# Ledger of designs, part 96: peptides against a protein of PDB entry 5JNO

Target 1, 112 residues: chain A of PDB entry 5JNO
Amino acid sequence: MVAKFQPPPEYQLTAAELKQIVDQSLSGGDLACRLLVQLFPELFSDVDFSRGCSACGFAAKRKLESLHLQLIRNYVEVYYPSVKDTAVWQAECLPQLNDFFSRFWAQREMED

## One batch from the design tools (peptide; made by RFdiffusion4, then SolubleMPNN)

Design b1_p26_1_s4 (from b1_p26_1, 10 letters changed)
Fold by OpenDDE base, seed 1:
Formats: structure tokens, sequence, C-alpha cells
Structure b1_p26_1_s4 (fold): chain B 112 residues (1-112), chain A 26 residues (1-26)
């Protein structure tokens, strides 16, 4: 059996917070992207990662790590249970996350 | 912080643009 993933306290969303994000989302992929922004704003800033973040650790700037993706997936599953299927996660959410994240930094690099 | 708030705002703007393009292409 796979152990239940428990988010670190700093990344724990209330039911109300999660519902608010869901209400703004049009799909599972959209929800995943909005969760990325809500949970990990540091990934979208030029500010160095905090060493005090137990979940981030020494993560490289501009990189989506397995822990980030796993945490997002767990929240998406609450409203889109189909993403429990890895094939669905890889088809509906991962491409959207990667496209969004890459697009953001490509745009920032052009503006700098 | 102000820096993180600004980063979040920019990120959401990019997301909205991406979603708009996807809708136009559908």
Amino acid sequence: as target 1 above (112 residues)
Amino acid sequence: SAALAEARARALAVLDEMLAEQQAAA
C-alpha cells in the first residue's frame, strides 16, 4: 500500500481555501496551475529560496520538483479523482503545469 | 511580502493569457 501523503503545515489548505481555488478553475489542469501559484509563489519570484522551508530545502530556482507535483496532485484529486490514474495526471495536468511554468519564465527572461 | 505578491500577480496574468489562447484555439 502507498502511504498517505501529508503536506507540511505551511502548505496545508483549508477546505474553504481549496474550494475558492476550485471555483476559479475551469479544469483539473487549470486547478493544478492555480494551486502551483498559491502554494509556491517563491517559484515565480527572483527571491532566493528560503532555507527555512522544510518542503523546498535547497531546490533550484525555476524548477518543479517531485514534492511540488505530488502535493499539487493530492489537492487536485479531491475534486478530480480521475487524476489518481497516472495516465490522466500525465495527460491532463503535467503538460499544463509545464507549459504554464515554462511560459512564465520565458516571458520574464524576455522582459529582463 | 510585496515581492511574492507581485510574483503571484504576474503568474496569474500569464495563466489567464495561456487559458485565453487555449480557448481561441479550441
Scores: peptide ipSAE 0.686, ipTM 0.941, DockQ to the pose 0.888
Fold by OpenDDE base, seed 5:
Structure b1_p26_1_s4 (fold): chain B 112 residues (1-112), chain A 26 residues (1-26)
Amino acid sequence: as target 1 above (112 residues)
Amino acid sequence: SAALAEARARALAVLDEMLAEQQAAA
């Protein structure tokens, strides 16, 4: 069997921190988006920022990468176990994440 | 970081707007 995914220390949320985000979330997709903001604020900043973990696989400043999505999914599964099903993850969370992220930068591009 | 905090605030505002639009369209 494959080992359970363990996030790097800089992306390890406490139960209380996760619960706080969950309490603000309306759905699994919403939770995923809020986790994206909480865990990776640098993806929403014009300021260049990188965390000290080379294993995080940062490639593009304005791109959602596989490791970002994997980490978010692991936390979402705690309160929405159904996303363990890939079909559910792809239907409920991925579209929201992509739409949110794209919308953010589209707006920023127009405002700046 | 103040810059990151500001980025988070802007991101959450966009998210709330998106969610509001989705709810209105339903």
Scores: peptide ipSAE 0.686, ipTM 0.941, DockQ to the pose 0.885
Fold by OpenDDE base, seed 2:
Structure b1_p26_1_s4 (fold): chain B 112 residues (1-112), chain A 26 residues (1-26)
Amino acid sequence: as target 1 above (112 residues)
Amino acid sequence: SAALAEARARALAVLDEMLAEQQAAA
């Protein structure tokens, strides 16, 4: 048996908070992107930030790390259980996350 | 944090733009 993934308190969302984000989302990929912003706002800021979670990692400020993605996927699965299938996750969510994140920083660099 | 709030707002704006473009291209 694999233990159920439990996010640290810093990255826990209540059912109401998650539902609010879901209500704003048009798809699983959209939901994933919105969760990225909600859970890890520091990845979109030039300000150094510490959440006190060593397990989640913060070494690469402008890089999506495995634990970021895992945590997001866990929440997405609540409303889109099909993403439990790795192929679905890689087709529907990962491309959106990567495109969104890259687009954000590309745009920011153009404004500098 | 005001800085984080601003970052979040910018991020969501970029997301909305991206989604709009995807819908237009579909």
Scores: peptide ipSAE 0.686, ipTM 0.941, DockQ to the pose 0.876
Fold by OpenDDE base, seed 4:
Structure b1_p26_1_s4 (fold): chain B 112 residues (1-112), chain A 26 residues (1-26)
Amino acid sequence: as target 1 above (112 residues)
Amino acid sequence: SAALAEARARALAVLDEMLAEQQAAA
């Protein structure tokens, strides 16, 4: 059996922290995007940021990797259980995440 | 850091803009 995904300590949100983000979210897709910003601010910065976690592996800058998406999905499932269905995740959350992330860097490229 | 805080602020601003556009188009 595959072991349950356990996030590194720096990405382990408390129930209160997660609830705070949920309270600001209008949908599962919105929640996913807010979690992206909260958990991985380095993906939106030109500053290299490395946390002391050897288990995290290599994280490419300015790229949404499977590990990022898996962690976000796990948190979204807490309040939106329907995303346990891969079809729902791919229809409701992934497009929002990709659009948001791409939009952010597209704007940055135009400004820089 | 200040740089990360600024990055978060910009990211959230983009998100809010995107959400506003989606609501207006609905």
Scores: peptide ipSAE 0.685, ipTM 0.941, DockQ to the pose 0.885

Design b1_p26_2_s1 (from b1_p26_2, 11 letters changed)
Fold by OpenDDE base, seed 3:
Structure b1_p26_2_s1 (fold): chain B 112 residues (1-112), chain A 26 residues (1-26)
Amino acid sequence: as target 1 above (112 residues)
Amino acid sequence: SEEEKRLEEARKRALEVLDQMREEAA
């Protein structure tokens, strides 16, 4: 038997919360980006913040870490099962996440 | 709290960037 992934309580979304984000999304990649903002607002702030997740540890500033991506992917899979395929995840979601995250901080650097 | 406000502002800015990207791709 295979155990189902369960996010830490700090990153647990209700079905209603997830649906709200999905309703605002145009694609799996877009959904991934919106989940990134919803789950990890600290990655878009200069504020040093810890949510106390022992599994996550201290999140690196301006860096998308493996656990961030894993949590996002698991939520995306609920509505876009195709991302269970690693090739699809790497082609459709990861590039958009990286582009979005990089663009955000590139703009911030120009404003500083 | 002030920290909560800063995080909300960050979220708002992030979503604005995402919306810009959507518009460019359309």
Scores: peptide ipSAE 0.674, ipTM 0.939, DockQ to the pose 0.893
Fold by OpenDDE base, seed 4:
Structure b1_p26_2_s1 (fold): chain B 112 residues (1-112), chain A 26 residues (1-26)
Amino acid sequence: as target 1 above (112 residues)
Amino acid sequence: SEEEKRLEEARKRALEVLDQMREEAA
């Protein structure tokens, strides 16, 4: 049996939805960042998303977790198969994701 | 709902930051 990562229903994108995001993206790293925003808007908000699902439990709002990154990577692989290579993922996508996420919250802290 | 509105606003702000980064890199 081959283990396959399957996203939860709330994070399952249709082909059309994914295509729309891809059409707005300029690179694999850019696509990864856009997927982060579309899939996990709660990471960019103070809204208590855990209140909506008792089974979800508590999650840190301002941290990118392995589950987030794994899900994003799986979608990026659809249009950028090269990210199946961990070295490519770490060179092209992870730095952009981290820079983007850090910059967002750094700016928010300055504005508050 | 208000929660949905706040999430959408957060999404909008996030995309604006991303666009700014793209412009700086261009």
Scores: peptide ipSAE 0.674, ipTM 0.939, DockQ to the pose 0.905
Fold by OpenDDE base, seed 5:
Structure b1_p26_2_s1 (fold): chain B 112 residues (1-112), chain A 26 residues (1-26)
Amino acid sequence: as target 1 above (112 residues)
Amino acid sequence: SEEEKRLEEARKRALEVLDQMREEAA
């Protein structure tokens, strides 16, 4: 038996909050990227930001870590059940997340 | 706070990049 992943309180979205993000999304991959921005704004800034969960990316400020991805996947799964399949998650969401995150910081580095 | 402001600005910039990617994929 596998225990259900429970996000820390600071990453817990209400149904209404999640729906709002979904309404702005065009696909599962797009939703994943929007969730990344909304849940982890510290990954897109130079601001040192400490949250209740030290394992949630404080040490790797510009890295997408497993906990970030798992949390996002859990929310995406609510509206796109197909991502329960790892192959679908890896084909539809992970590439978009990585491309988006990489592109963001590539552009920021050009501005610095 | 200033920190909250900077985070919000970062979020805005991130969403702009995402929108740009959406336009390219359309």
Scores: peptide ipSAE 0.674, ipTM 0.939, DockQ to the pose 0.874
Fold by OpenDDE base, seed 1:
Structure b1_p26_2_s1 (fold): chain B 112 residues (1-112), chain A 26 residues (1-26)
Amino acid sequence: as target 1 above (112 residues)
Amino acid sequence: SEEEKRLEEARKRALEVLDQMREEAA
């Protein structure tokens, strides 16, 4: 049997915290982007940052990795169960995550 | 801390970009 994915302690959100983010979100894709910012602020900073969790390891600089995406998807599924379908996840959430992340760094590169 | 301050600033800038995208899509 395949074990269920469990987030490290530093990436665990309470029900109240998740609800607050959901209340600010207009869609599943929008929720995914807001979760990205909340859980992984280091991906939007030039500051070198490492976390104590050995399971987190060293993420590639300015890249969205499978672990990031899986964790976000787990939380999105709580309020949008349809994203359990891979086709829905790839159509509604992944494009928005990639567009948001790319736009952020494209703007930063132009300003610096 | 100084590190926390920098992360909060990054989070703020990221959310501003996201809000801009939402306004453009509306």
Scores: peptide ipSAE 0.673, ipTM 0.939, DockQ to the pose 0.913

Design b1_p26_2_s2 (from b1_p26_2, 15 letters changed)
Fold by OpenDDE base, seed 3:
Structure b1_p26_2_s2 (fold): chain B 112 residues (1-112), chain A 26 residues (1-26)
Amino acid sequence: as target 1 above (112 residues)
Amino acid sequence: SAEEERLRAARERALAVLEQMQAEAA
């Protein structure tokens, strides 16, 4: 019996904002990837965004942390309630998120 | 700001990779 996850205020999307992202999405997995980009652009930047925030204690790294995934899942569930099932989340969304994120940085590292 | 521009550029690059992956899978 775990309480519903609540995102930090800086990652709180309005219904209209979420709807806009959903309208651009092809699937639940695609929605998850687009949410990753919109909510955490610092994960795709060469600059350490966390260095600018001394108050929140947040440190942005080039990795998908449990907090990132939990927050994304919370929003995906709004339009794809089937991902409330952990098996569905792990089969439909997590692989796409990991593949997308890994490919992005693998491609960037090859350019360096 | 410069920071906002860097983040915008990051989003654009990320979305380009995502769309490329989708095109390859289609």
Scores: peptide ipSAE 0.697, ipTM 0.948, DockQ to the pose 0.840
Fold by OpenDDE base, seed 5:
Structure b1_p26_2_s2 (fold): chain B 112 residues (1-112), chain A 26 residues (1-26)
Amino acid sequence: as target 1 above (112 residues)
Amino acid sequence: SAEEERLRAARERALAVLEQMQAEAA
């Protein structure tokens, strides 16, 4: 039996916090993007941030890492159980996350 | 704090990009 994924305390959302983000979301993919912003604001900043969780990794400032995606998926599954299917996650959420993240930094580079 | 302000600003910029993308895709 596989243990349930548990996010580090730094990335733990209450039911109310998650519900607030869900209420602002248009879809599972949109929810994923909003969770990315909420949970990992350091990925959208030029400044390096340190946290107590060394397992999360902060070496790649402008990269979505597997642990980030896993954590986001865990929350998305609460309201969109279909993303438990890897094919659905890869079709509905991952492309939007990657497009959003890439678009952000592309735009930032134009402003520099 | 300064860090909190930087994070807030980062979130605001990120959300603006997200909303822009949504508008373009509509």
Scores: peptide ipSAE 0.696, ipTM 0.948, DockQ to the pose 0.828
Fold by OpenDDE base, seed 1:
Structure b1_p26_2_s2 (fold): chain B 112 residues (1-112), chain A 26 residues (1-26)
Amino acid sequence: as target 1 above (112 residues)
Amino acid sequence: SAEEERLRAARERALAVLEQMQAEAA
């Protein structure tokens, strides 16, 4: 049998840490965006901080990879179990994540 | 450390964008 997805140790949130983020969130989509910022701050930096991560193997700087999204979804499901349905995840969370991430870098380009 | 400061700054900038998007949608 295929084992359930487990986050690398550096991306493991405690229940208290997750609750703090949830308390600041307005929706499942908003929670997803806040988790993105908390778990992967290097994606919002001009400096690459993931070079030494052998566990995740991420190489892209300005791209949301499948493993990023999978990890975020697993945490969102704790408080919004409806996102276990792929259609719900794709309708409620993915568009907000993509819009947020794209807007961030678009604004950074305008500041250059 | 310098790395921690860079990551903190990145988070602050990202959250500012997120909050701006929320304000526009409200």
Scores: peptide ipSAE 0.695, ipTM 0.947, DockQ to the pose 0.895
Fold by OpenDDE base, seed 4:
Structure b1_p26_2_s2 (fold): chain B 112 residues (1-112), chain A 26 residues (1-26)
Amino acid sequence: as target 1 above (112 residues)
Amino acid sequence: SAEEERLRAARERALAVLEQMQAEAA
């Protein structure tokens, strides 16, 4: 058992904000993708951004990291408790997230 | 700001891709 994950302040959604995203979502997997866009728009931009220690100025890479996925999963669980089961998360949400993210950048690469 | 606009544009592009994928899967 792992301690409750506390999202950074910039990634803390209000109940109203989360509900708005849920209302637009077709499924748990779709919700996960929409949360990805809402919480981490920088992952879909061409702008470099700093991540981690602000003092070192490390530039985050264009990739989905475990921290991103963990945060998204926590929000998805609010409306889709079944994703608390790792097997469900890996079958219903994780593939859609990866497919979506990969598709996005594949298209962007063709446009460049 | 310019940064805010870039992020907004990024979201719009991302959502467009998501919607396209949904249409293809339907």
Scores: peptide ipSAE 0.697, ipTM 0.948, DockQ to the pose 0.870

Design b1_p26_2_s3 (from b1_p26_2, 15 letters changed)
Fold by OpenDDE base, seed 1:
Structure b1_p26_2_s3 (fold): chain B 112 residues (1-112), chain A 26 residues (1-26)
Amino acid sequence: as target 1 above (112 residues)
Amino acid sequence: SARAAELARARERALAVLDEMRAMAA
């Protein structure tokens, strides 16, 4: 059986919080990236950090895991329903997320 | 705390990268 994905309390955004992020976004892909920063700031930090979420398990450093992507997609769907289609999600959002995340760490390594 | 400050700086750096990406796409 497959249970419906439910965000842990620490990753639950209010309608107002989500709207604020949407208002700053220029596209579905951009929205996805901004959600990544908002929900998982630890992925952009060199400091060891854990929210202690029992539902999330152990998070790998500097890796976008399936649970991260699933949670982001759920919020993106609110304003971009087309991403419910996996093909659309893979064409519009995943490339932006991967590009953003890779560029971030590549830039950090050049600065060091 | 030091941890909170580091997370805040991380967010700022991440958003700066997004701004750069948007500028390149324009």
Scores: peptide ipSAE 0.661, ipTM 0.934, DockQ to the pose 0.870
Fold by OpenDDE base, seed 4:
Structure b1_p26_2_s3 (fold): chain B 112 residues (1-112), chain A 26 residues (1-26)
Amino acid sequence: as target 1 above (112 residues)
Amino acid sequence: SARAAELARARERALAVLDEMRAMAA
């Protein structure tokens, strides 16, 4: 069996915080994208960010890493249990996350 | 701080892109 994932304190959302994000979301994929912004604003900035959390490991700039995706998925599962199925996660959420992240930086590159 | 302000601006820009995506998909 897989042990229950416990996020570092820096990425722990309260039920109220999560609900607020959910209320703004139109789908599981949309929720995933909003969680990405909420949890990891540093991925959308040129500012170097260090939280001093050893559990987070070293994060590469402008890259979605497995830890980011794992954490987001765990929160999405609360309201969209179907994403527990890896095939559903890969079909419904991952493409939207990647599309969103790519679009963001593509636009930023054109503005620079 | 300047750092916090920059992160806040980045967040808002990201959300704007997301909203644009939603509008296009509607």
Scores: peptide ipSAE 0.662, ipTM 0.934, DockQ to the pose 0.848; fails the geometry check
Fold by OpenDDE base, seed 3:
Structure b1_p26_2_s3 (fold): chain B 112 residues (1-112), chain A 26 residues (1-26)
Amino acid sequence: as target 1 above (112 residues)
Amino acid sequence: SARAAELARARERALAVLDEMRAMAA
């Protein structure tokens, strides 16, 4: 039996909130990126929003870590069950997440 | 608060990048 998804309280989305994000998404990969922004805005800011968060543990600044990816994947699975397959997750979602995240910070570096 | 404002700005910038990526993929 597969364990039911239960995110930490800090990263809980209501069904309505998740649906809104899904409605704005064009694909599973796009959804993943939008979830990244919604759940972890601290990864896109110079401000440390994770300070004091016991659920986050040690987090490298400006890096996508296992916890981030797992939480995102769990939400994506709700509407795109195929990402339960690791191969699909790695082919459809991870590249887009990495490209998006990399592009964001690359742009910021060039603006400095 | 200042922190809330910075959070909002970060989200806006991130979403702008997403929009650009979507435009390129179209």
Scores: peptide ipSAE 0.661, ipTM 0.934, DockQ to the pose 0.862
Fold by OpenDDE base, seed 2:
Parts: structure tokens; C-alpha cells; sequence
Structure b1_p26_2_s3 (fold): chain B 112 residues (1-112), chain A 26 residues (1-26)
């Protein structure tokens, strides 16, 4: 049997917290981006908030890694079950995540 | 703390970018 993915304690959301984010989201892709901000603020700052997390391991600065994406996908699936289909995930969520993350840091670099 | 403040600023900036993207898509 396939082991169920369990979020690390640092990235565990309550039902109420998740619902609040969902209520602010317009789509599965939008939800994915908002979850990215909520769960991994260290990816948007110079502070390493993931330091000490044995479950997350080392996270490259300004890089979306497989563990980040898997965790986000698991939460998105709660309200958008269609993303269980890899084709849907790759068409709807991944492009938005990449565009969002890239745009964010592109803007920051232009300011410096 | 300085760490908490930076976290808050980061989230604010990130969400602002999302809002901009949504506005462009509308």
C-alpha cells in the first residue's frame, strides 16, 4: 500500500486555516499560490524559516522544490480533487506557481 | 522580533504580486 503523505508539523494547517485560504482563492491555481505564501514564507524573504526542519531538509534559496510542490498539491486536492490527475496539476497549478514565484523575484531583483 | 517582522513583510509583498497577477488576468 502507498504511504499517506503527512505534512511536517511546521506545515500542518487546520481545517479552519485551510478554509480561510480557500475562501480567498479564485481557482485551484490561485489556491496553490496562496498556500505557497502561507506555508513557505522563507521562500519570499532573506530569513531561513526552514532551518531545523528534519522533514524538509535543505531548501535552496529562491527555488521551488518537490517537497514544497507535493505538500501544496495535497492541500489543493482537498477542495479541488481534479488535481489528483497529474495532467490537471501540470496544466492548472504548476504554471501559475512558477509564474508567480518567478515574477516575485524578478520584481525584487529589479528593485535592487 | 526582526524575524517575525520580515516574515510579515515577505507575505505582504508576495500577496501584492498575486493581486497584480489576478488584475492582469481579469
Amino acid sequence: as target 1 above (112 residues)
Amino acid sequence: SARAAELARARERALAVLDEMRAMAA
Scores: peptide ipSAE 0.661, ipTM 0.934, DockQ to the pose 0.854

Design b1_p26_2_s4 (from b1_p26_2, 14 letters changed)
Fold by OpenDDE base, seed 4:
Structure b1_p26_2_s4 (fold): chain B 112 residues (1-112), chain A 26 residues (1-26)
Amino acid sequence: as target 1 above (112 residues)
Amino acid sequence: SAMEEELRRARERALAVLEEMQAEAA
């Protein structure tokens, strides 16, 4: 068994912060998307803030990585326990996240 | 800061796209 994932401090939401996002969400999939925006705004930015920062680590922009998804799933599970089931996560949340993220950058590419 | 402003704008743009998707699905 793998140890429980502990998010970095910068991605640790308080109960109040999470509740605020939940209150704005229409579904588990929508919650996942909103968490993506709130936790990782850099993924939606044209600016590479990690440039020159070795401590920040290099992450490719415009790409959802496993750690992003894992962290989001952990928070979604708090209010939607059903996503603990991988099949539910893959059916309800992952498609929403991927569609949202891809649509965002597709639109941005058209604007460039 | 410039970084904070950029991130704020990024969130706003992202949320706008999300809202558009929601409207289309409704």
Scores: peptide ipSAE 0.690, ipTM 0.944, DockQ to the pose 0.894
Fold by OpenDDE base, seed 2:
Structure b1_p26_2_s4 (fold): chain B 112 residues (1-112), chain A 26 residues (1-26)
Amino acid sequence: as target 1 above (112 residues)
Amino acid sequence: SAMEEELRRARERALAVLEEMQAEAA
């Protein structure tokens, strides 16, 4: 049996923190987007943090990776268990995440 | 820190975009 997935400490939300985000959310898809912002703010930054901290080697990437999506989905499932169904996740959450992320960087590209 | 401030600003910008999307969808 595979052990229950546990997010890294830097991406661990308390029940209270998660509830706060949920209270601000209009839907499961909206919750997913808000979790994206909360958990991975570096994905929305132009700054290459590796330049500021050679020791940490952190670099902002403009890409949603499978690990990001998996972590978000795990939290969304707490309040929207229907997303355990991959079809629901792909219909309700993934499109909104992708649209949101794409729109953000499209706007940034136009402003710069 | 400067890094924390940048991340905060990034969140604010991202949330603004999200709010715009919500307004358009309403």
Scores: peptide ipSAE 0.690, ipTM 0.944, DockQ to the pose 0.902
Fold by OpenDDE base, seed 5:
Structure b1_p26_2_s4 (fold): chain B 112 residues (1-112), chain A 26 residues (1-26)
Amino acid sequence: as target 1 above (112 residues)
Amino acid sequence: SAMEEELRRARERALAVLEEMQAEAA
């Protein structure tokens, strides 16, 4: 058996924190996008944090990785169990995440 | 801190884009 995915402490949401995000969400796909913003704000920043933070050594990159998506999906499943079905996840959440992320950076490019 | 402030601003910008997308899709 494969062990259940456990997020690092910095990405662990309490039940209250998750509920707050859910209450602001219109759908499973919307929830996924809001979780993306809440958990990984560095993906929406132009700052290279690796130089300014010796403790984390993190350099922000403009891409969604499998680990990001897996973590988001785990939280979405709590309130939208249907996304446990990969077909549902790919139809309802992934397109919205990708569209949102792409649009954000496309807009930023126009402002630069 | 400066980093925390930057992340806060990033979240606000991101959420604004999300809300714009929702308005257009409605």
Scores: peptide ipSAE 0.690, ipTM 0.944, DockQ to the pose 0.891
Fold by OpenDDE base, seed 1:
Order: structure tokens, then C-alpha cells, then sequence
Structure b1_p26_2_s4 (fold): chain B 112 residues (1-112), chain A 26 residues (1-26)
């Protein structure tokens, strides 16, 4: 048996916190992007926080990993159950997440 | 803290990009 995915405590949102993000979202894909920003702000920073992290000590990577996507999808499913279908997730959320993330760093690259 | 301030700034920059994308799609 495989246990249901449970996020680490540092990535657990309260119902009120999640609702606030949902209220600001225009769609499931938009919600996914906003969750990405709220849960993983370190993915949008140039600063290496590994020195201050006694738990891992590893530098953040500029890429979306399966764990990031899985956690985001779990929260999106609360208000958009249709993303439980992998085809819907891949059509509505993944492209927006990837486009948003890549655009952010492409823009930052031009500013540097 | 300095770390918290950097993360706050990162969120603000990220959200600004997201809002630009939304404006283009609208």
C-alpha cells in the first residue's frame, strides 16, 4: 500500500490561507501559479539559503520538481476536482506553471 | 530578518510577472 501524499509541516496551508489565495485566483491554472509563489518563494530568489538551513543544507534549484508539482496539485484539487484527471492537470495547470516559471527567469536574465 | 525580506521581495516580483501574463491573456 502507498500512503496518501502528505505535505511537510512547513508547506501546510490552513483553510483560511488557501481560501485567501483562491479568492485572488482567476482559474485553476492561475491558482496553481499563486500556490507556487506562496509555497516556494525561494524558487524565485537568487539568494542561496542553504547556509541558514540546518535541515538540508542544499541550495535551491531553478527548476520545478515532481514534489513541488504534486503538492500544488493536491491543493488545487480542493477547489477544482477536475484536475484529479491527469489529462486535465496536464492541459490546464502544468502549461501555465511552466510558462510562468520560465517567463520569470527569462525576464530576470534579461535584467541582469 | 534579511532572509524573510528577500523572500517577500521574491514573492512580489513573481506576482508582478503573473499579473502581466494575466493582463496579456485578458
Amino acid sequence: as target 1 above (112 residues)
Amino acid sequence: SAMEEELRRARERALAVLEEMQAEAA
Scores: peptide ipSAE 0.688, ipTM 0.944, DockQ to the pose 0.903

